Peptides against a protein of PDB entry 3VA4. Designs and how they scored, part 59

Target 1, 107 residues: chain A of PDB entry 3VA4
Amino acid sequence: EPIGQLRLFSGTHGPERDFPLYLGKNVVGRSPDCSVALPFPSISKQHAVIEISAWNKAPILQDCGSLNGTQIVKPPRVLPPGVSHRLRDQELILFADFPCQYHRLDV

## One batch from the design tools (peptide; made by RFdiffusion4, then SolubleMPNN)

Design b2_p13_6_s2 (from b2_p13_6, 7 letters changed)
Fold by OpenDDE base, seed 5:
Structure b2_p13_6_s2 (fold): chain B 107 residues (1-107), chain A 13 residues (1-13)
Amino acid sequence: as target 1 above (107 residues)
Amino acid sequence: SLEEEIARILASL
């Protein structure tokens, strides 16, 4: 059962896409094997990871040393590789230049 | 949505 959701907003790439997030590590990347597969050239094969250790704990986002980076929008912050960032509900995230939003599901 | 629009603007900077 999914605990969270990552939404990729609509853009030049096409319509919005919603990705379920589960307990454990949810890898964000260009590789089709990723939990959150973003098949775009500017996204690294393994770009970032969203780790959910429990349903009642904030997920942890880490950049995996991506080429084009991972950023938090509000307040603005570039995430250094491997540094843990606790995600807030409704958090806006940029993977490279792709705008996304995390939200917690009511489970 | 407004949020989506803002995100797109920020992504372009």
Scores: peptide ipSAE 0.172, ipTM 0.750, DockQ to the pose 0.000
Fold by OpenDDE base, seed 2:
Structure b2_p13_6_s2 (fold): chain B 107 residues (1-107), chain A 13 residues (1-13)
Amino acid sequence: as target 1 above (107 residues)
Amino acid sequence: SLEEEIARILASL
């Protein structure tokens, strides 16, 4: 079962999309093989990774050396490639210029 | 939503 969810907010690209997150590595990228597939040219094929080690632990987000970067909105932070960032529930994330939100599922 | 709108604005900067 999914432990978390990543929401891609609605925008010029289309309607909102929700992606389930599971234990292990959830890759975010343009490649259709990614757990969180964002088929947009500004997203790298393998853009970032959200790793969830346990259901009761905060996920770790890492940028994978993406072209257009990964940023946290509050507080503002540009994530250097490969540097771990512990995600907080409801955290707003920018993959390139696409706004997303991480949500911890309580099931 | 307001949150979505703010996020979009920030992403556009």
Scores: peptide ipSAE 0.179, ipTM 0.750, DockQ to the pose 0.000
Fold by OpenDDE base, seed 4:
Structure b2_p13_6_s2 (fold): chain B 107 residues (1-107), chain A 13 residues (1-13)
Amino acid sequence: as target 1 above (107 residues)
Amino acid sequence: SLEEEIARILASL
């Protein structure tokens, strides 16, 4: 069962989409094999990873050396590749120029 | 929403 959700906000690319997040590694990327598949040219094939452990279920976001980067909105922060960022509930994230929001599910 | 708008602004920088 999903323990988190990543929402891609609507935009010029199309309508809003919600992606379930599970324990383990949830890869964000352009590749169709990704848990969070964002089929856009500005997104790297394997752009970032959201890893959720069973210990505390707190997600860790890491950029995977993407071309166009991963950023946190509040407070503004560019994530260096491979550096762990602990996601807060309702956190706003930019993958390249695509705004997303993490939501923790109560399970 | 306001949050979406802010995110879009930041994405454009």
Scores: peptide ipSAE 0.168, ipTM 0.739, DockQ to the pose 0.000
Fold by OpenDDE base, seed 1:
Structure b2_p13_6_s2 (fold): chain B 107 residues (1-107), chain A 13 residues (1-13)
Amino acid sequence: as target 1 above (107 residues)
Amino acid sequence: SLEEEIARILASL
């Protein structure tokens, strides 16, 4: 069962989409085989990764050297490639210019 | 939502 959820807010791309997040690596990217597949030109094929471990259900977000970057909204921060960021519940994230929100599921 | 709107504004900067 999913441990978390990543919400892609509605926009010019279409309606809101929710992606379940599981234990292990959840890759965010344009490639269709990504756990969080964002099929948009501004998203890198392998853009970022959200990793959730069994011993710590708080996810770690890392940018994978994406072209257009990964940002935390508040406080504002551009994530350097490969640097671990511990996601907080309800945290707002920008993958390129696509606004998303992480939600920890109660399981 | 408010959060969605704020995120969109920030994304456009």
Scores: peptide ipSAE 0.174, ipTM 0.746, DockQ to the pose 0.000

Design b2_p13_6_s3 (from b2_p13_6, 6 letters changed)
Fold by OpenDDE base, seed 4:
Structure b2_p13_6_s3 (fold): chain B 107 residues (1-107), chain A 13 residues (1-13)
Amino acid sequence: as target 1 above (107 residues)
Amino acid sequence: SLEEQIAAILASL
């Protein structure tokens, strides 16, 4: 059962897409094996990870040393590789230049 | 679209 959602906003790349997030590690990346598969050249094969623990349902976002980075929009923050960022509900995230939004699901 | 406009703004930040 998904406990969160990552929304990729529509853009030149195509329409909006919603990705379910589960307990454990949800890898964001260009690789088709990723939980959040973003098949775009500017996204690293394994770009970032959103980890959700049973004891703490608030997701932790980490950049995995991506080429084009991971950023929080408000307030603006570039995430250094491997540094944990606790996601807030409705947090706006940039993977490279792709805007996304995290949504906490009521479960 | 409005959504794309918002996305573009966000991407420019």
Scores: peptide ipSAE 0.097, ipTM 0.750, DockQ to the pose 0.000
Fold by OpenDDE base, seed 1:
Structure b2_p13_6_s3 (fold): chain B 107 residues (1-107), chain A 13 residues (1-13)
Amino acid sequence: as target 1 above (107 residues)
Amino acid sequence: SLEEQIAAILASL
């Protein structure tokens, strides 16, 4: 069962989309086999990863050396490739220029 | 634009 959710806000690309997040690695990328598939040219094939462990439900976000980067909106921060960032509930994230929001589910 | 997107999101919070 999903323990988190990543929301892609609506935009020029289309309507809002919600992606379930599970224990383990949830890859964000343009490749269709990604857990969070964002089929947009500015998104790298494997852009980032959200890893959720069983011992603590707080996800870790890492940029995978993406071309157009991964950023936290508030406080503003560019995530260096491979550096772990612990996601907070309701965290606002930019994958390239696509705004998303992490939501922790009550399970 | 990106700025408008962020502003809209922040305004809706």
Scores: peptide ipSAE 0.063, ipTM 0.698, DockQ to the pose 0.000
Fold by OpenDDE base, seed 2:
Structure b2_p13_6_s3 (fold): chain B 107 residues (1-107), chain A 13 residues (1-13)
Amino acid sequence: as target 1 above (107 residues)
Amino acid sequence: SLEEQIAAILASL
């Protein structure tokens, strides 16, 4: 069962998409092998990682040295590569220019 | 711009 969810908001790229997040490492990237596959040219093959260690702990987001970066929306913050950021429920994230939202599921 | 992107995101919520 998924522990969390990452929502890709609708935009010029298409409709909204929801990605389940599980215990362990959930890779965000353009590669189809990624847990969160964002098949867009501005997304790096392995762009970022959301690591969930336990159902009752906040996930850790890290940029993987992506070309176009990973940013937190509110408050605005650019994530340096490899630096851990604890995700808050309902956190708004930009992977390159793609707006997403993390949602903790009640499990 | 980043500001415009943020505004667009917030407006969509």
Scores: peptide ipSAE 0.055, ipTM 0.689, DockQ to the pose 0.000
Fold by OpenDDE base, seed 3:
Structure b2_p13_6_s3 (fold): chain B 107 residues (1-107), chain A 13 residues (1-13)
Amino acid sequence: as target 1 above (107 residues)
Amino acid sequence: SLEEQIAAILASL
């Protein structure tokens, strides 16, 4: 069962997509093998990682040295590569220019 | 769409 969800908001790229997040490392990237596959040229092949160590712990988001960066929207924060950021429920994230939202699932 | 408008605003931040 998924522990979390990453929502990619709809846009010019297409409709909204929801990606399940599981225990372990959930890679966000352009590569089709990524847990969160964002097949867009501005997304790095391995852009970022969301690591979930336990169902009752906040996930950790790390940028993987992406070309176009990873940002938190509120409050605004650019994530330096490899630096751990604890995700809050309903956190709004920009992978490059793609707005996403993390949601903790009630399981 | 409304969602797209919101997404565009978010992307501009």
Scores: peptide ipSAE 0.101, ipTM 0.753, DockQ to the pose 0.000

Design b2_p13_6_s4 (from b2_p13_6, 5 letters changed)
Fold by OpenDDE base, seed 5:
Structure b2_p13_6_s4 (fold): chain B 107 residues (1-107), chain A 13 residues (1-13)
Amino acid sequence: as target 1 above (107 residues)
Amino acid sequence: SLQAYIEEILASL
């Protein structure tokens, strides 16, 4: 049962996609075996990770040393590699230049 | 929504 969701907004790359997030590590990256697979050349094979330790705790986002970075939109923040960012519900995230949004599911 | 995203971006500039 997913307890979170990451939405990739639609764009020139294609339509919107919603990725379920589960307890544990949800890897964001270009590799097809990532939990959040973003098959775009500007995304690193293992770009970032969203770790959910418990259903009642905010997920932690970390950049994994990606080439083109991970950013929080509001307030603006570039995430240094390996630094934990606690995600808020409805948080807007840029993986490279791909806009995404985290949503906490009510489960 | 994408519209909400755009609004958030604009508000953050």
Scores: peptide ipSAE 0.129, ipTM 0.691, DockQ to the pose 0.000
Fold by OpenDDE base, seed 3:
Structure b2_p13_6_s4 (fold): chain B 107 residues (1-107), chain A 13 residues (1-13)
Amino acid sequence: as target 1 above (107 residues)
Amino acid sequence: SLQAYIEEILASL
């Protein structure tokens, strides 16, 4: 049972996609074996990681030294590689140019 | 929602 969800909003790339997030490390990247596979050239093979340590704790987002970066939308923040950011429910994230939203699921 | 996303992006510029 997933603990969270990462939504990729619809865009020029195609329709909306929802990715389940589980306990542990959920890698965001272009590689097809990533938990959140974003098969787009501007996404690094291993772009970022969302780590969930418990169902009742906010996930930690870290950029993995991606080429095109990871940003929080509001308040605006560019995440330096390896710097932990605690995700809030409904947080809007940019992986490169791709808008996503983290959603905490009730489990 | 997508609309909320757009609004937040615009507000952040």
Scores: peptide ipSAE 0.129, ipTM 0.694, DockQ to the pose 0.000
Fold by OpenDDE base, seed 4:
Structure b2_p13_6_s4 (fold): chain B 107 residues (1-107), chain A 13 residues (1-13)
Amino acid sequence: as target 1 above (107 residues)
Amino acid sequence: SLQAYIEEILASL
């Protein structure tokens, strides 16, 4: 069962999409094999990873050395590659220039 | 809200 959700807001690319997040590694990237597949040129094949452990259900976001970066909106922060960022519920994230929002599910 | 979202995004870019 999903532990969280990542929402891709609607935009010029199309409608809003929600991606379930599970325990373990949830890869965000352009590759269709990614848990969060964002099929856009500005997204790296393996752009970032959202890891959720059984010990701590608060997700850890890490940029994977993406070309166009990963940013937290509030407070504004560019995530250096490989640096762990603990996601807060309702946190707004930019993968390249695509706005997303993390939502913690009550399970 | 959408308004808050927009404002936050604009402030961060």
Scores: peptide ipSAE 0.105, ipTM 0.692, DockQ to the pose 0.000
Fold by OpenDDE base, seed 2:
Structure b2_p13_6_s4 (fold): chain B 107 residues (1-107), chain A 13 residues (1-13)
Amino acid sequence: as target 1 above (107 residues)
Amino acid sequence: SLQAYIEEILASL
């Protein structure tokens, strides 16, 4: 079923968590209704979106005008709101200050 | 892995 995975690394917030990603829009945010629910004050209710249009196509990441931003680690890049970024496998992402990693699943 | 993550973060600083 899931085509990808977003890993939240362990930290002061607690242990590592893995979130499945599916076809369509996977919303990242503090709201419990989000596909990737990050219940932390520094995360916006609807922080970002990972859209997967096909199982064999790279996902698109967009910041949704979050308060504390979305960044790519390598190479370093702050994502302007609403601008599409195509995710590469194993891409490291910061949602606010929370480090995550996108992983493509072999299905 | 966490180790790989740490290495990438450090490399980006």
Scores: peptide ipSAE 0.127, ipTM 0.698, DockQ to the pose 0.000

Design b2_p13_7_s1 (from b2_p13_7, 7 letters changed)
Fold by OpenDDE base, seed 2:
Structure b2_p13_7_s1 (fold): chain B 107 residues (1-107), chain A 13 residues (1-13)
Amino acid sequence: as target 1 above (107 residues)
Amino acid sequence: MEEQLALAQAVLA
């Protein structure tokens, strides 16, 4: 069962989409085999990774050396490639210019 | 939901 969720907000690209997150590595990227597949030109094939080590631990977000970057919105921060960022519940993230939100699911 | 979307849009504007 999913223990987290990544929401892609609606925009010019289309409607809102929700992606389940599971234990282990959840890859965010343009490639269709990614756990969080964002099929947009500005998203790198392997853009970032959300790693969840346990159901009761905060996920770790890392940019994978993406072309257009990964950013935290509040407070604003550009994530250097490979540097771990511990996600807070309800955290707002930009993958390139696509706004997303992480949500911890109750289990 | 609306609040977070508005925040994201403000950052991108």
Scores: peptide ipSAE 0.053, ipTM 0.716, DockQ to the pose 0.626
Fold by OpenDDE base, seed 3:
Structure b2_p13_7_s1 (fold): chain B 107 residues (1-107), chain A 13 residues (1-13)
Amino acid sequence: as target 1 above (107 residues)
Amino acid sequence: MEEQLALAQAVLA
């Protein structure tokens, strides 16, 4: 069962998409085998990782040295590569220029 | 990047 969800908001790229997040490492990237596959040129093949260690712990987001960066929207913050960021429920994230939202699932 | 962030904030606010 998924522990969380990453929502990619709708945009010029297409409709909204929801990606389930599981225990362990959920890679965000352009590569099709990523847990969160964002097949867009501005997304790095291995862009970022969302690691979930337990169902009752906040996930950790790390940028993987992406070309166009990973940012938190509120409050605004650019994530340095490899630095752990504890995700809050409903947190808004930019992978390059793609707005996403993390949501903890209660199942 | 900063401009994109500002725009995203406005849309998602």
Scores: peptide ipSAE 0.035, ipTM 0.674, DockQ to the pose 0.163
Fold by OpenDDE base, seed 5:
Structure b2_p13_7_s1 (fold): chain B 107 residues (1-107), chain A 13 residues (1-13)
Amino acid sequence: as target 1 above (107 residues)
Amino acid sequence: MEEQLALAQAVLA
């Protein structure tokens, strides 16, 4: 059962998509093998990772040296590659130009 | 990109 969810908001690319997040590493990237597969040219093959070590701990987001970056929307912050960011519930994230939202599931 | 950022901002509003 998923512990969290990453929502990709709708846009020119298409409709909203919701991706379940599980314990362990949830890779965000253009490659189809990624847990969060974002098949868009501006997304790196392995763009970022959301790691969930336990259900009662905040997930950790890291940019993987992506070409077009990973940003936290509020407060605005560009994530340097490899720097751990603890995700807050309802946090808004930009992977390249794609707005997403993390949300903790009540399980 | 500007449109996508605007969407994120709208969610925060």
Scores: peptide ipSAE 0.058, ipTM 0.712, DockQ to the pose 0.176
Fold by OpenDDE base, seed 1:
Parts: structure tokens; C-alpha cells; sequence
Structure b2_p13_7_s1 (fold): chain B 107 residues (1-107), chain A 13 residues (1-13)
């Protein structure tokens, strides 16, 4: 069962989409085999990774050296490649130009 | 990126 959810807000690309997040690595990227597949030109094939551990369920977000970056909206900052960022519930994230929101599920 | 971050903040405020 999913431990979290990543919501891609609606935009010019289309309607809102929700992606389930599971224990382990959830890759965010343009490649179709990614857990969070964002098939958009500005998204790198393997853009970022959200890893959720079994012992605390707190997701760790890392940019994988993406071309157009990964940013946190509040507080505003660009995530350096490979640096771990612990996601907070309701965290707002930008993968390139795409605004997303992490939500911890009650499971 | 700076502009997009600002835009995101405005849209998601």
C-alpha cells in the first residue's frame, strides 16, 4: 500500500495527477518506467528520487543532477544534486517548471 | 529558475 502521495497540479500540460509513493525508491522522471512518470521535455529522464524508509516513513528527496533542477517553494531554495532533503507533509516542490505537492497518507 | 520559483510561490500561495 502507498505511504505517501505526490500530486502534480493541473496546468497547461493537463489535469491534476496523483502518484502513489511506496517504501523504497520512487524515481521522478521523464522515462516511462519511473514511479512518478512526468513525460515532459523539461523533465530529465531520471530527474529526482523520493526514498521512503520503513523505519520512519519520512521521505527523502534528492535531485539526480537534473537539467532544470528541483526546488522547494517554502522556504524557497534550489536543491543541490545528491543532497538529501527530508520532505515535510504538504511540502510544495518544483520539478523544473512543474509544481507538485507531497502528502503523507494515514496508513 | 528564480523567476519560476517566484511564479510557483505566487500561484501556490
Amino acid sequence: as target 1 above (107 residues)
Amino acid sequence: MEEQLALAQAVLA
Scores: peptide ipSAE 0.036, ipTM 0.678, DockQ to the pose 0.196

Design b2_p13_7_s2 (from b2_p13_7, 6 letters changed)
Fold by OpenDDE base, seed 1:
Structure b2_p13_7_s2 (fold): chain B 107 residues (1-107), chain A 13 residues (1-13)
Amino acid sequence: as target 1 above (107 residues)
Amino acid sequence: MAEQLALAQAVLA
């Protein structure tokens, strides 16, 4: 059962896509085997990770040393590699140039 | 990068 969702907004790349997030590590990256697979050249193969623990269903986002970075939109903040950021519901995130939104599922 | 964030904020507002 998914604990959360990451939405990739529609854009020049195509329509919006929703990715379920589960307990454990949800890797965001260009590699097709990533939990959140963003097959775009500006996304690193392993770009970031969204980790959800059993005792804390609020995800922790970390950039994995990506080339083009991970940013929080409001308020604007660049995430240094490996620094934990606790995601808030409805938080807007940029992976490189791609806007996404985290949504906590109430299951 | 700051420009990108501002643009994203405007688009998603």
Scores: peptide ipSAE 0.032, ipTM 0.661, DockQ to the pose 0.161
Fold by OpenDDE base, seed 5:
Structure b2_p13_7_s2 (fold): chain B 107 residues (1-107), chain A 13 residues (1-13)
Amino acid sequence: as target 1 above (107 residues)
Amino acid sequence: MAEQLALAQAVLA
């Protein structure tokens, strides 16, 4: 069962896409084998990782040294590579220029 | 959908 969801908002790239997030590491990146595959040139092959260690713990987001960065929208914050950020429910994230939202699933 | 659109717009503004 998925523990969370990452929503990629619709844009010039196409429609909204929802990615289930599971226990363990959910890699965000341009590579097709990523859990959250964002096949866009501005996304690094392995851009970031969302790690969920337990269903009752907030996920941890880390940028993986991406070229175009990972940012929290509210309040605005650029995530330094490798620094853990605990995701809040409904958190808005930019991977490069792509807006996403994390939300916890009730299962 | 409308709410999501509003959120997306807020992020991109």
Scores: peptide ipSAE 0.053, ipTM 0.723, DockQ to the pose 0.296
Fold by OpenDDE base, seed 3:
Formats: C-alpha cells, sequence, structure tokens
Structure b2_p13_7_s2 (fold): chain B 107 residues (1-107), chain A 13 residues (1-13)
C-alpha cells in the first residue's frame, strides 16, 4: 500500500496528477520506468529520489544531479545534488519548473 | 531559478 503521495499540480502541461509513494526508493524523472514519471524535456531522466524507510519516518528527498535542479518552495532552498532533505508533510517542491507537493497518507 | 521559485510561491500561496 502507498504510504505517501506526490502531487503534480495542474499547469500548461495538463491536469493534476497524483503519484503513489511506497517504501523504498521512488525515483522522480523523465524516464517512463520512474515511480514518478514526469515526461517533460526539462526533467532529467533520473532527476531525484524520494526514499521512504518506514511509514513513521519522514521521506528523504535527494536531487540526482539533475540539469534543472530540485528546490523547496517554502522556505526557498536549492537542493545540492546528493544531499538528503527530510520532507515535511505538505511540502512544496519544484522539479525543474514543475510545482509538486508531498503528502503523507493515513495508514 | 529564483524567478521560477518566486512564481511558484505566488501560485501556491
Amino acid sequence: as target 1 above (107 residues)
Amino acid sequence: MAEQLALAQAVLA
């Protein structure tokens, strides 16, 4: 069962999309095999990783050396490649210029 | 990059 969710907000690319997040590594990227597949040219093939070690622990977000970066919106923060960022519930994230939101699911 | 963040912040505020 999914224990988290990543929401891609609606935009010029199309409607909102919700991606379930599971225990382990959830790769965000342009490649279709990614757990969070964002098929947009500004997204790197393997852009970032959201790793969930346990249902009761905050997920860890890492940028994978993406071309156009990963940023936290509030407060503004550019994530250096490979540096662990602990996600807060409802946290707003930019993958390149695509706004997303992490949500912890009730399990 | 900062410009994109500012725009996103405005949209999501």
Scores: peptide ipSAE 0.039, ipTM 0.668, DockQ to the pose 0.163
Fold by OpenDDE base, seed 4:
Structure b2_p13_7_s2 (fold): chain B 107 residues (1-107), chain A 13 residues (1-13)
Amino acid sequence: as target 1 above (107 residues)
Amino acid sequence: MAEQLALAQAVLA
């Protein structure tokens, strides 16, 4: 069962997409085998990772040294590669220029 | 990147 959700907002790329997040590492990237597959040129093959542990349902987001970066929208912050950021429910994230939102599921 | 964040905030607000 999914523990969280990452929503990719609608845009020029197409409609909104929702990605389930599970226990463990949820890789965000352009590669099709990523948990959160964002098949866009500006997204790195392995762009970022959202890790959810068994003892802490609050995900940890890390940029994986992506080309175009990972940013928190509010408050604005560029995430340095490899630095852990604890995601808050409803947090808004930019992967490259793609706006997303994390949602914690009640499970 | 500052402009990108501003644009994102405007879109998502």
Scores: peptide ipSAE 0.038, ipTM 0.670, DockQ to the pose 0.162

Design b2_p13_7_s3 (from b2_p13_7, 8 letters changed)
Fold by OpenDDE base, seed 1:
Structure b2_p13_7_s3 (fold): chain B 107 residues (1-107), chain A 13 residues (1-13)
Amino acid sequence: as target 1 above (107 residues)
Amino acid sequence: MEEQLALAQEVLA
């Protein structure tokens, strides 16, 4: 079962979507084979990665050199490519201009 | 639902 969840807020693109996050690498990107598939033009094919280890279960977010970037909302921060960011529960993220929220599931 | 909207607006503000 999933350890976490990434929620894509509703918007002009459509309704809210929830993506389960599992142990290992959860790739965020426009490519359909991504764990978190965001089929939008402004999202890079492989935009970012959320990695969850069995030892910690706290996700690490990394931008993969995306065109339009990955940002943490609070405090505001643009993630440089390849730099690890430990996600906090309920953390708000921008992939390009798409607002998302990470939620840790009680497994 | 309302909470979600508030959060979304917070992000987009």
Scores: peptide ipSAE 0.045, ipTM 0.708, DockQ to the pose 0.309; fails the geometry check
Fold by OpenDDE base, seed 5:
Structure b2_p13_7_s3 (fold): chain B 107 residues (1-107), chain A 13 residues (1-13)
Amino acid sequence: as target 1 above (107 residues)
Amino acid sequence: MEEQLALAQEVLA
């Protein structure tokens, strides 16, 4: 079962979408094969990855060398490619210009 | 919905 969730906020692209996150690598990208498929031209085919090693550990977010970047909102920080960022519950993230939020599921 | 709106506005502010 899912350990976390990534919410894509509603916008000009359409309504809110919630993506379940599981143990292992959850790839964020434009490719339809991604766990978190964001079919938008400004998103790289493989944009970023959220890796969950265990249910009791914070997920790790890494940008995969995306064209338009991955950013943490608070505090503001652009993630250099391949640099690990431990996600906090309720973390707000920008993939390119798309605002998202991670939250841990109570399972 | 209000919560989502508030959060979205927080991100985009």
Scores: peptide ipSAE 0.041, ipTM 0.706, DockQ to the pose 0.279
Fold by OpenDDE base, seed 3:
Structure b2_p13_7_s3 (fold): chain B 107 residues (1-107), chain A 13 residues (1-13)
Amino acid sequence: as target 1 above (107 residues)
Amino acid sequence: MEEQLALAQEVLA
């Protein structure tokens, strides 16, 4: 059962997509084998990682040295590669220019 | 849909 969800908002790329997040490392990237596969040119093959260590702990987001970056929206912050950011519930994230939202699932 | 649109607009504004 998924612990969280990452929502990719609808846009010019297509409709909304919801990606389940599980315990462990959930890789965000353009590669099709990523847990969160975002098959867009501006997304790096392995762009970022969302690591969930426990159901009752906030996930950790790290940029993996992506070309076009990972940003938190409120307050705005560009994440340096490899620096851990603890995700808040309902947090809005930009992977390159793609807006996403993390939310906890009630499990 | 309404909520998503509002959030997307907020993020991209």
Scores: peptide ipSAE 0.042, ipTM 0.709, DockQ to the pose 0.308; fails the geometry check
Fold by OpenDDE base, seed 2:
Structure b2_p13_7_s3 (fold): chain B 107 residues (1-107), chain A 13 residues (1-13)
Amino acid sequence: as target 1 above (107 residues)
Amino acid sequence: MEEQLALAQEVLA
């Protein structure tokens, strides 16, 4: 069962989409086989990874050397490639210019 | 839905 959720907010690309996050590595990218598939030209094929090591631990977000970057919104921060960022519940993230939100599921 | 819209606008502003 999913441990978390990544929400892609609605925008010019279309409606909101919710992606389940599981234990292990959840790859964010343009490739269709990514756990979080964002099929947009500005998203790298393998853009970032959200790793969840345990159900009661905060996920780790890493940019994978993406072309257009990964950013935390509050406070604003561009993530250097490969540097671990511990996600907080309800954290707002930009993959390229696509706004997303991480949500911890209470199950 | 209202909350989501507010959050999206905050990020995009």
Scores: peptide ipSAE 0.039, ipTM 0.702, DockQ to the pose 0.297

